# Designs tried in a protein design run: peptides against a protein of PDB entry 4JHK. Part 43

Target 1, 212 residues: chain A of PDB entry 4JHK
Amino acid sequence: EDYKIQSFDLETQKLLKTALKDPGSVDLEKVSSVIVDQSLKDQVFSREAGRICYTIVQAEAKQTNGSVFRRNLLNRLQQEFKAREETRKRSTQEWVCLVSFICNIFDYLKVNNMPMVALVHPVYDCLFRLAQSDALKNEEEVDCLVLQLHRIGDQLEKMNVQLMDELFNLLRDGFLLQEDLSSMGRLLLLEILEFRAGGWKLSDTAQKYYYS

## One batch from the design tools (peptide; aimed at target 1 R70 F81 L119)

Design b2_p20_8_s2 (made by RFdiffusion4, then SolubleMPNN; from b2_p20_8, 9 letters changed)
Fold by OpenDDE base, seed 3:
Structure b2_p20_8_s2 (fold): chain B 212 residues (1-212), chain A 20 residues (1-20)
Amino acid sequence: as target 1 above (212 residues)
Amino acid sequence: SLEEVEKEILSVTSREPLLR
């Protein structure tokens, strides 16, 4: 498979490629750190990172029945998650990258084709944070929120419908009551409200209306 | 361990009941 790792230097690319094929021959702690670090800088890569992580996990499991990579990955995720408010204060860009990465790990890092239950609450906590008034006024955070809900909203709802209802209550309130939303932010909130109401899907006409 | 990490993640997040 082709993995989008062109943004890394050649040495790091080699490391990642080796990890994908022969994880037992590399320092998997280092590999996990590299992936997380890049995911915190590049939201586009964070999507690819989920797929890469899944592949490495599967390769290690198959090769040695080990879980060193996953353990290190989750350790780092836990550290970043705990510091999420500090990250948000420091850099909105890094914050939305963190959210994107956690959501993508949830989406890709499955066991027996099921999401890791331990990631459900962390994902919701991130989305709830994005749904607060101070975040909804920032278009970059709204973009991230809506993007993640488009990607994994249906899966998350299946894991906990009560939390999803509470989340969308906040989004409805934001749409209706918050006055300092950008025009695009308000449009995106309306779109995602309709998206869920429509069973997590939109018609082509609706897609054109909101995204063209 | 992986189990310890998972438990720690859960401990610092919301504890609303999961649907499944």
Scores: peptide ipSAE 0.028, ipTM 0.667, DockQ to the pose 0.233
OpenDDE base, seeds 1, 2, 4, 5: peptide ipSAE 0.027, 0.027, 0.022, 0.026; ipTM 0.654, 0.660, 0.639, 0.653

Design b2_p20_8_s3 (made by RFdiffusion4, then SolubleMPNN; from b2_p20_8, 8 letters changed)
Fold by OpenDDE base, seed 5:
Structure b2_p20_8_s3 (fold): chain B 212 residues (1-212), chain A 20 residues (1-20)
Amino acid sequence: as target 1 above (212 residues)
Amino acid sequence: SLEEVEEEILAKTDRRPLLR
């Protein structure tokens, strides 16, 4: 299998490739740290990181029936999640990378083909933070919010429809009441409202309206 | 118009009960 790890140096690439094939022969804590660090810097990589993490988890399970990598990964995610407000104040880019990474881990790391229940509330908490008025005025945060809802909104709703209703109440109110939204921000909020109303799909007509 | 589209979307996305 081919994984997009060109952003790492050659030594780290070798480490990751070895972890993917023979996880028992490498320091899995170091591997998890490297993946998290890069995911917090590169939002594009966070998607690939989810796939890489899933593969390592499966390889370790098959090799030793262990879960050392997953445990280290989730522990690091919890630490970053707890510090999310400080991260947001320091760098909007790092904050949206964090949200993207958590959402991608939720999307890829399945247990018995089901999402990790433990990640449901952390994901919603991140999305609710992006739905606050001080975040909605920032187009980069709105982009992140809408992107994640497109990717995992249907899965999240299946896990907790009440939280999703509350989230979209905030988005609707933000669209209606907030005066300092950008034109693009307003458009994105309207689109995601319609997206959910359509069963997490856009009709062909709606697709042309928003994206052509 | 844009306003008409917005009104239509807002109408079908309002899941909150009406206030008494």
Scores: peptide ipSAE 0.287, ipTM 0.809, DockQ to the pose 0.018
OpenDDE base, seeds 1, 2, 3, 4: peptide ipSAE 0.285, 0.178, 0.273, 0.255; ipTM 0.796, 0.703, 0.798, 0.787

Design b2_p20_8_s4 (made by RFdiffusion4, then SolubleMPNN; from b2_p20_8, 9 letters changed)
Fold by OpenDDE base, seed 2:
Structure b2_p20_8_s4 (fold): chain B 212 residues (1-212), chain A 20 residues (1-20)
Amino acid sequence: as target 1 above (212 residues)
Amino acid sequence: SLEETEEEILSITPREPLLR
C-alpha cells in the first residue's frame, strides 16, 4: 500500500514508513507529532494523514497490542483543539487545517469500524465554530465546513443527530439571514443544506447544477 | 485491543459549551 508522504524529507519518510510497517521500532510520539505538524500546514495531507494514522494504529495493535501512537495522537489533537480559537485568530489557514485534520481523523481512525466517540464532540465543536456568523463570512471557512460535512456528515449525524440538527439550523440561518456571505459561500451553504436533506447524497442533476 | 478507552473518550472532549 502506497502512502503519500513525499512532502516530508527523506529521513522523515523513512520514519513514517517504518512506523507503518514496524511501529515498535520507532518513537511513536515523534511520529504522531510529525504527522500532526504537517497536517496543520497542509489540508490535502490531512486527508492522507487520517489513513496513515489508522494504519499505524492497526499495526501497533497487531504488533504489540499497544496504543501508544493513538494516545499520543489524541493528546496532540487535544492540545491543538484547546488552542483552536487562538489558532483561528492567528491564521485562518491553520485553523482550517486543524478542523480538516480532526475531521479526517474522525473519518479514518475507526474502532470496530465505527468512529471514535472521543472525537464526536470535538468535531461538532469545530463545525459549530465554522457555522458562526464571523466564520461564515469567510469563504475559506465555509469551504472547510462544507467539505467536512460532505466527507463525514452522514457518519457524524449517526453519532448525534440532535447536534447535527442544531448545526444545520445555524447554516440555514446563515444562508437566509446573513448579509455578508460571499456569493459562493451562500451557494455552498445551500448545496450542503440540500445535500443533507437528500440523505447526504446529491443527485446527478444537483451535481451538475452546483459544480458544472 | 483497539477498543476505545474511557481515557481516550475523556481526553479530547470539550469542557466548555459548544459554540452555537
Scores: peptide ipSAE 0.188, ipTM 0.774, DockQ to the pose 0.596
OpenDDE base, seeds 1, 3, 4, 5: peptide ipSAE 0.149, 0.188, 0.149, 0.163; ipTM 0.753, 0.771, 0.760, 0.764; seed 4 fails the geometry check

## One batch from the design tools (peptide; aimed at target 1 L119 P122)

Design b2_p21_3 (made by RFdiffusion4)
Pose (drawn by RFdiffusion4):
Structure b2_p21_3 (pose): chain A 212 residues (1-212), chain P 21 residues (1-21)
Amino acid sequence: as target 1 above (212 residues)
Amino acid sequence: SKTLTTDFDEVSTLIEEDAES
């Protein structure tokens, strides 16, 4: 019900609500463009755009059996994904938004009730980037890292365990060895190590220790 | 530390395959 589109221009809200019901009536290329655009600019939308993208993808399949929107969306995201390092230099905020959005799409947009394998390596590419020492010194990026691990970390490991293992080695390494990792960064990494070791769930006691 | 390299041709192909699925 709530796609979280309040950040949008009033005209665009109408465009988006229209695409949900009658995709054939709207420019799906323009629609995918305004969604990707906004997703890089607004944090709340970047972690929630997957809902509206899925609803539109399903609406097109039902109405016209087409997947043009899905296609425009994936190709535009691929372009942003390819330019990820440049975007990170320009704005950490945009970068964490891109990661959140890509991960939200991996979570919501399924292919025959299965995850899109096309996004497995790109998602790991993003999370490995966050696990680097120059990224871990920024609580903003650590927050982004652990958000994705909480939400799709379990699904990702099923698709590829080798990568999740090597990724968590970087987490342990940064935890023990890095000195400019902050107190909050330490709390966040410790919680995610326990989270994964516990099978991607938060224990009652960890809930008490880490969170208000 | 380890980093990853992405094969963009493969990813593009998989995207088309997903769209056609």

Design b2_p21_3_s1 (made by RFdiffusion4, then SolubleMPNN; from b2_p21_3, 12 letters changed)
Fold by OpenDDE base, seed 2:
Structure b2_p21_3_s1 (fold): chain B 212 residues (1-212), chain A 21 residues (1-21)
Amino acid sequence: as target 1 above (212 residues)
Amino acid sequence: ELTLEIDFEEIEKLIEEEVNA
């Protein structure tokens, strides 16, 4: 498989490539740290990070029957999640990257080809936070919210339609009632409302944009 | 608004089961 790791320096790229193929030969704690750190800085990479993480978990288990990478990854995620409000206050960019990362982990780390139930509420928690009035006024947060819903909304709805209904009630109210939305933010909310109403299906053009 | 925490122990168990299946 081809992985998008061009954002890293050559040494780190080598580290990641080795982790993907021969995880027993590298420091997997370091690898996990590198992936999380980069995911918190680069939302584009956070998309790929989910797939990379899944591959490394599988590779380590098969090669050494180990779980060092997974443990470190999850522990770091837990720490970041617990601090999510502080992160949001400090940096909107880091906050949306965190949301993106957890959503991508949800998307790629499957159990029996199904989403992990344990991640459902945490993912919704993040999305609900993005759907609050103080977040909807920030276009960067709206971008993140809409992007994640495009990517995993259908899966999340299958896991809990009630929460999705509640979430979209907030989005509808924001679209209709909130005065300090940006023009683009308002358009994005409308688009996602229509997207769900249309059964979570994208055109070929939209598919390329959101999943490239 | 939700304030739920992630049960990472449960996640680890699920992943382990998947890998070992």
Scores: peptide ipSAE 0.061, ipTM 0.701, DockQ to the pose 0.311
OpenDDE base, seeds 1, 3, 4, 5: peptide ipSAE 0.041, 0.031, 0.031, 0.035; ipTM 0.677, 0.658, 0.652, 0.679

Design b2_p21_3_s2 (made by RFdiffusion4, then SolubleMPNN; from b2_p21_3, 12 letters changed)
Fold by OpenDDE base, seed 1:
Structure b2_p21_3_s2 (fold): chain B 212 residues (1-212), chain A 21 residues (1-21)
Amino acid sequence: as target 1 above (212 residues)
Amino acid sequence: ELTLEIDWEEVERLIEEAVNA
């Protein structure tokens, strides 16, 4: 199985590959730190980080019945989530990477192939923040919002349709009423409104765009 | 607007259950 870890140097790539196959032979606290740090800098990696994390969790449990990686990962994620407003203020790029990372953990860390209930509200919290007027005027934040909704919107709606309705009320109002949206931002909002209205089903073109 | 915290204790419990299932 292939993982997108090309952004790391060769030594770190080897570390990650070893963690995936033989987690007992590496420092899993260090591995978790490396993954979180890179997820905050590289949106491509943050999009796949959830899958990598889940694989390592499973591998460690099977090999040593341990949970060192998971514990360190979740602790670090909690810290980053709590500091999300400060992160947004400092760097929009790091903020959208954080959101992407959290959403991917939601997508991949499932129980009996179902999303973890404990992650539902935190994910909505991030998406609602992206749906505020001060965020909608930033195309990078709109890109992130729309991307996450394309990937996990249907799952989130199944978990809480009321929150999804509320979220999309904000998006509709932004599309119709907010004056300082970019042209692309406005188009993306329209697209996601139509995407949900169509039952969260991707066209072939949209599939390539969001999952390539 | 939401200001919610992740319940990581529950998350860890659920992950453990899933991995050990």
Scores: peptide ipSAE 0.092, ipTM 0.712, DockQ to the pose 0.295
OpenDDE base, seeds 2, 3, 4, 5: peptide ipSAE 0.080, 0.082, 0.045, 0.026; ipTM 0.696, 0.698, 0.667, 0.622; seed 5 fails the geometry check

Design b2_p21_3_s3 (made by RFdiffusion4, then SolubleMPNN; from b2_p21_3, 13 letters changed)
Fold by OpenDDE base, seed 5:
Structure b2_p21_3_s3 (fold): chain B 212 residues (1-212), chain A 21 residues (1-21)
Amino acid sequence: as target 1 above (212 residues)
Amino acid sequence: QLTLEINYEEVAKLIEEAVNA
């Protein structure tokens, strides 16, 4: 699959930077839309966008005690989530970027130092979709699934251990029974099965691989 | 309630790195 990474022009970059320092002076709905759009087209941005969003949320809260950005962001995420099957059919790349972005938002946008309860089921739904047979045969989707579980699996399990058990039942079945997995896909499934069994603890080597 | 300690410089660098990657 061929994709072109979209770059922000200077005006858009300035908009984002201004949102960080003076959120009251910019259109925060537009800012949220730009971030979501870029996250769907750029893997690197998608993986890091949660930190940007977190900072903007804090800046707005500090300056105006508002939550316009967060509300617009979550509304857009809801729209993209509802259309996730169409996105997957159109582009595997956009689909895994969407999952990555939603998981990053879950990871960084906490309320009272706790994950947003409202995002728990949407995140699990995305991961369950990646755990289906038609997705497990695609290495790009397996990469995404395993990466997200490394990043937020422990948090998700704390929110709902029953769903995590069900998810890993699918992953075990895929690892053991599915014939059309890539060699790397099979290795990644084994690794994540062992990772959870080990209490979601990264080795030094794994830490460098996933977070460098 | 969110922690309102913001490192603006770090986030600016993050934006630049992500956009220019």
Scores: peptide ipSAE 0.025, ipTM 0.584, DockQ to the pose 0.024
OpenDDE base, seeds 1, 2, 3, 4: peptide ipSAE 0.025, 0.024, 0.015, 0.021; ipTM 0.478, 0.593, 0.481, 0.470

Design b2_p21_3_s4 (made by RFdiffusion4, then SolubleMPNN; from b2_p21_3, 12 letters changed)
Fold by OpenDDE base, seed 5:
Structure b2_p21_3_s4 (fold): chain B 212 residues (1-212), chain A 21 residues (1-21)
Amino acid sequence: as target 1 above (212 residues)
Amino acid sequence: ELTLEIDYEEVEKLIEEAVNA
């Protein structure tokens, strides 16, 4: 199986490859740290990070019945989550990378072929933050919000439809009432409102865009 | 400001059940 890890130096690439095949032979705390750090600055890598994390978790479980990697990963995620407001203040780009990473972990790191219930509220909290008026005026945040809802909205709704209804009430109000939205931001909100109303199903063209 | 904590007990339970199934 091939993984997109060209953004790392050769030594780190070797570390990641070893973690994927023989996790017991590497420092899994270091591996998790490297993955999180890269995911926080590269939104494109975030999706790949989900696949990598899933594979390492499975490899460690199979090899040693351990969960060291997952524990370190989730601990780091919790730390970043708690500091999310400061991150947002410092850099919108880092903030949307954080949200993207948490959402991708939710998407890929499944247990018994089901999303992790423990991540439902943290994910919703991030999405609700993106749905606030001060975030909706930023096109980069709207783009992130809409992208995540395209990728995991159907799964999240199945986990908690009440929270999804509340979230989309905010998005509806933003679309209808907020005056300082960008033109593209407003269009993205409309699109996601219609996307949910249509049962979370994409056209072939939209599929290529959101899941390329 | 609300901060929602990851429920690690639930996570560990789910992982244990999945691995040992």
Scores: peptide ipSAE 0.043, ipTM 0.664, DockQ to the pose 0.231
OpenDDE base, seeds 1, 2, 3, 4: peptide ipSAE 0.032, 0.025, 0.032, 0.026; ipTM 0.618, 0.503, 0.542, 0.549; seed 4 fails the geometry check

Design b2_p21_4 (made by RFdiffusion4)
Pose (drawn by RFdiffusion4):
Structure b2_p21_4 (pose): chain A 212 residues (1-212), chain P 21 residues (1-21)
Amino acid sequence: as target 1 above (212 residues)
Amino acid sequence: SASDEHQSTLIEEEIAAVEES
């Protein structure tokens, strides 16, 4: 029900609501463009845009059996994904938004009730980038890292365990060895180590220790 | 790059699978 599009221009809100009901009536290329554009600019939308993208993808399949919107969206995201390092230099905020959005799409947009394998390696590419020492010194990126691991970390491990293992080695390494990792960064990494070791769930006691 | 071409191929294959369903 709530796609979290309040950040949009009033005209675009109408465009988006229209695409949900009658995709054939709207420019799906323009629609995917305004969604990707906004997703890089607004944090709340970047971690929720998957709902509206899925609803539109399903609406097109139902109405016209087409997947043009899905296509434009995936190709536009692939372009942003390819330019991820440049975007990170320009704005950490935009970068964490891109990762949140890509990961939200991996979570919501399924292919025959299965995850899109096309996004497995790109998502790991993003999380490995966050696990690097130059990224871990920024609580903003650590926050982004652990958000994705909480949300789709379990699904990702099923698709590829070797990568999740090597990724968590970088997490342990940064935890023990890195000195400019902050107190909050340490709390976030410790919680995610316990989270994964517990099978991707938060224990009652960890809930008490880490969170208000 | 080759990795980009591979990912593009997977996207198109997955879209085709949805359309054929």

Design b2_p21_4_s1 (made by RFdiffusion4, then SolubleMPNN; from b2_p21_4, 12 letters changed)
Fold by OpenDDE base, seed 3:
Structure b2_p21_4_s1 (fold): chain B 212 residues (1-212), chain A 21 residues (1-21)
Amino acid sequence: as target 1 above (212 residues)
Amino acid sequence: SKEEEEINEKIEEELKELEES
């Protein structure tokens, strides 16, 4: 299977490819750091990163029954999560990349097709932060919020419907009451409200937009 | 924060459980 790692230099690409096939032969802490660093710079890669991480986790488990990579990955992720407010203040772009990465790890790093329970609240915390008034006025943050809800909203709701209800109450309030939303932001909020109301089901066109 | 530390602990606990399964 091919992985989208063209944004890395050739040496790093080789490192990642080796990690995917023979994780015991590389420094898995370094690999995890490289993946996280790039995910904080490139939101498109953050989607692919989830799949890459899952593959490395599975490869290490099969090869040595180890979990060094997953531990390093999640530890680094938690460090970035803890610093999320500082990241947001420094760079909106890095902030939305962080949220995207956390959501993609939630989506891909599963055991027996079940999400890690420990990631549920961190994901919701990020989404709730994006749903605050100061974030909703920023189109880049609204884009991120709506994109993640399209990708993992149904899964998150299954994990905690009460938090999802609270989140969407904020989104409805934002749509109806907040005056400084961009036109696109307002349309995106309306779309995601309707998307959930429709049972989290996408049209063929929407499916291609959000998942391709 | 206290909440963030608690989340970190939960992650570590779940990882431990996965390794034991």
Scores: peptide ipSAE 0.059, ipTM 0.668, DockQ to the pose 0.581
OpenDDE base, seeds 1, 2, 4, 5: peptide ipSAE 0.055, 0.039, 0.041, 0.057; ipTM 0.664, 0.648, 0.651, 0.666; seed 5 fails the geometry check

Design b2_p21_4_s2 (made by RFdiffusion4, then SolubleMPNN; from b2_p21_4, 14 letters changed)
Fold by OpenDDE base, seed 3:
Structure b2_p21_4_s2 (fold): chain B 212 residues (1-212), chain A 21 residues (1-21)
Amino acid sequence: as target 1 above (212 residues)
Amino acid sequence: SAEEKEINELIDKELQELENS
């Protein structure tokens, strides 16, 4: 049960470790803020953040039957989501971290072992934004888009196949028609188009890359 | 839309629906 929290200072690491085991003994609002702040700076951590958040949610539920952490976390997520265009304008890096974070929360923070229906539209909204022409020309945004679709595309499609069809229509158009894509961006779009067409199945090597 | 509704409100609704199922 190791959590990748080496990006935090020592005191914050201790705070997180305590929250994971004894959430009632720490300020869970502070914990949620720390996790979100770091997730907006480190895309690798944003992946781990989902797992950490799930563990804290479960620990709090078992300890106090409370949901303070989840509520604070989702409130902060809502705030960042609402400000996503401002974030994108300020920093592409922070924007793709935000998208990665919300997708990872969707992936790990389940309700009754199912994806949260409430997050379906926010996730799709982010992916649709990445699929716009002004975003597809940026390789960093294409990387993010393709990465998330590899990780949660099959789950998202199960939640709303119509939105997935619409999204992939945009991706096909981008691949075929948009002239200012990078070579790598174009290759990534082709790969994800083929990935979905193949039923969202990856080789063992690809699975390791995208899920571990 | 996702921007018009608070996530926690939607989660509460989802949880309520699960309880009633």
Scores: peptide ipSAE 0.065, ipTM 0.689, DockQ to the pose 0.333
OpenDDE base, seeds 1, 2, 4, 5: peptide ipSAE 0.050, 0.033, 0.060, 0.056; ipTM 0.680, 0.656, 0.685, 0.683

Design b2_p21_4_s4 (made by RFdiffusion4, then SolubleMPNN; from b2_p21_4, 11 letters changed)
Fold by OpenDDE base, seed 3:
Structure b2_p21_4_s4 (fold): chain B 212 residues (1-212), chain A 21 residues (1-21)
Amino acid sequence: as target 1 above (212 residues)
Amino acid sequence: SSSDEEINRLIDEELKELENS
């Protein structure tokens, strides 16, 4: 399998590769911390991180029927989520990376092929935060919001349609009423409004853009 | 939405369920 871990140093790459094949031979708490730390710095990696995490979870389950990695990962995720407002104030880039990571964990770490129920509210809370007026004026936050909704919006809606309706009410209001949106931000909001209205269906071109 | 503490409790509960499954 091909995993995009070139952003790590060679020693860390070896650690991750070992975790993927023989999780019992490495410190899984350290592995989880490394993945979270990098996901907070690189939004592209945060997408790959979900797949890597799922693979390690499966490998550990097969090897020892254990869940040490998943527990450590989600505990660290909880810590970062709890501090999300501090992160946002410190760095918009780290904030959108955090949101991306949480959304990708939601997307990949499924239980019996279903999303983890416990992650539904954290994901929505992040998206609702991105939908506030002070966030919508920032194109980087709008980019993140729209990207996540393209990737997992249909899944989230299935988990809680009421929250999705409330979220999109905020997005419609932002699109129509907020004056300090960038031109691109306004366009992105319109696009995502139409995307949901169309049943979360992507064209082949859009599919490649959001999922490649 | 829920408070941070409530969300954390929910996550912890699901983690326990996963570990016991």
Scores: peptide ipSAE 0.065, ipTM 0.679, DockQ to the pose 0.429
OpenDDE base, seeds 1, 2, 4, 5: peptide ipSAE 0.042, 0.047, 0.041, 0.046; ipTM 0.664, 0.668, 0.661, 0.665

Design b2_p21_5 (made by RFdiffusion4)
Pose (drawn by RFdiffusion4):
Structure b2_p21_5 (pose): chain A 212 residues (1-212), chain P 21 residues (1-21)
Amino acid sequence: as target 1 above (212 residues)
Amino acid sequence: PAVELEEELTPTWHAAVNILH
């Protein structure tokens, strides 16, 4: 029900609500463009845009059996994904928004009730980038890293365990060895190590230790 | 159509990967 589009221009809110009911009536290329554009600019929307994207994808399949919107969205995201390092240099905020959005799409948009394999390696590409020492020194990026691991970390490991293993080695390495990792960065990494070791769930006692 | 699109786009997405280990 709540797609979290309050950040949008009033005209665009109408465009988006229309695409949910009657996709054929609207420019799905323009629709996908305004969604990706806003997703890089607003944090709340980047971590929730998957809901509205899924609703539209399903609406098009039902109405016209088409997947044009899905296509435009995936290709636009692939272009942002390819330009990820440049976007990171320009704005850490935009970068973490891109990662949140890509991971939200991996979570919501399914293909025959299965995850899109097209996004497995790109998501790991993003999380490995966050696990680097130049990214871990920024609590903003560590926060982004652990958000994705909480939400889709389990699904990702099923698709590829080798990558999740090597990724968590970087997490342990940064935890023990890195000195400019902050106190909050340390708390976040320790919680995720326990989280994964526990089968991607938060124990009652860890809940008490880490969170208010 | 969604399956076909997935098969079509998978190589495109994987070709842009540059994982920093």

Design b2_p21_5_s1 (made by RFdiffusion4, then SolubleMPNN; from b2_p21_5, 11 letters changed)
Fold by OpenDDE base, seed 5:
Structure b2_p21_5_s1 (fold): chain B 212 residues (1-212), chain A 21 residues (1-21)
Amino acid sequence: as target 1 above (212 residues)
Amino acid sequence: NLEKLEEELTPKFLSLVNIKK
């Protein structure tokens, strides 16, 4: 299996590769810390991070029936989630990385092949924050919101349709009523409204229209 | 094991949630 870990130095790459194959031979707390730190500054890595985390979790479970990595990962995630408002104030980029990371963990770390119930409300909390007027005016936050809904919206809706309805009411109001949206932001909101209305799918025609 | 961990973390995460609608 190949993983995109070129952003790390060679020593850390070796550490991660070892964790993926022989987790008992490395400090899994350190591994989790490295992955979280990188995910909080590189939004592109966040998707790969989810896949890496899943593989390490499976490898550790198979090797020792342990959960050291997962425990450390989720504890760190909780800490970052708690500080989410401060993170947003400090850096929009770090904030959207945090949201991307928590959404990707939701997507990849399953319990009985289902999303973790514990992460449902935290994920919705992040998305509702992105749906507020002060966030919708920022194209970077709109990009993040729409991207996450494309990735995990259908799963989230299955977990709580009432919250999804409320979220999309905010998005509709933003699209229709908010005056300081960018042209791209408004377009993205319209697209995601149609995406959900179409059963969380886009036709080829719609794909070309919104993303050409 | 994962389910047990989830049960332990659930109250902690929920206590931090403040959804503004």
Scores: peptide ipSAE 0.172, ipTM 0.813, DockQ to the pose 0.862
OpenDDE base, seeds 1, 2, 3, 4: peptide ipSAE 0.044, 0.031, 0.082, 0.035; ipTM 0.549, 0.686, 0.740, 0.707

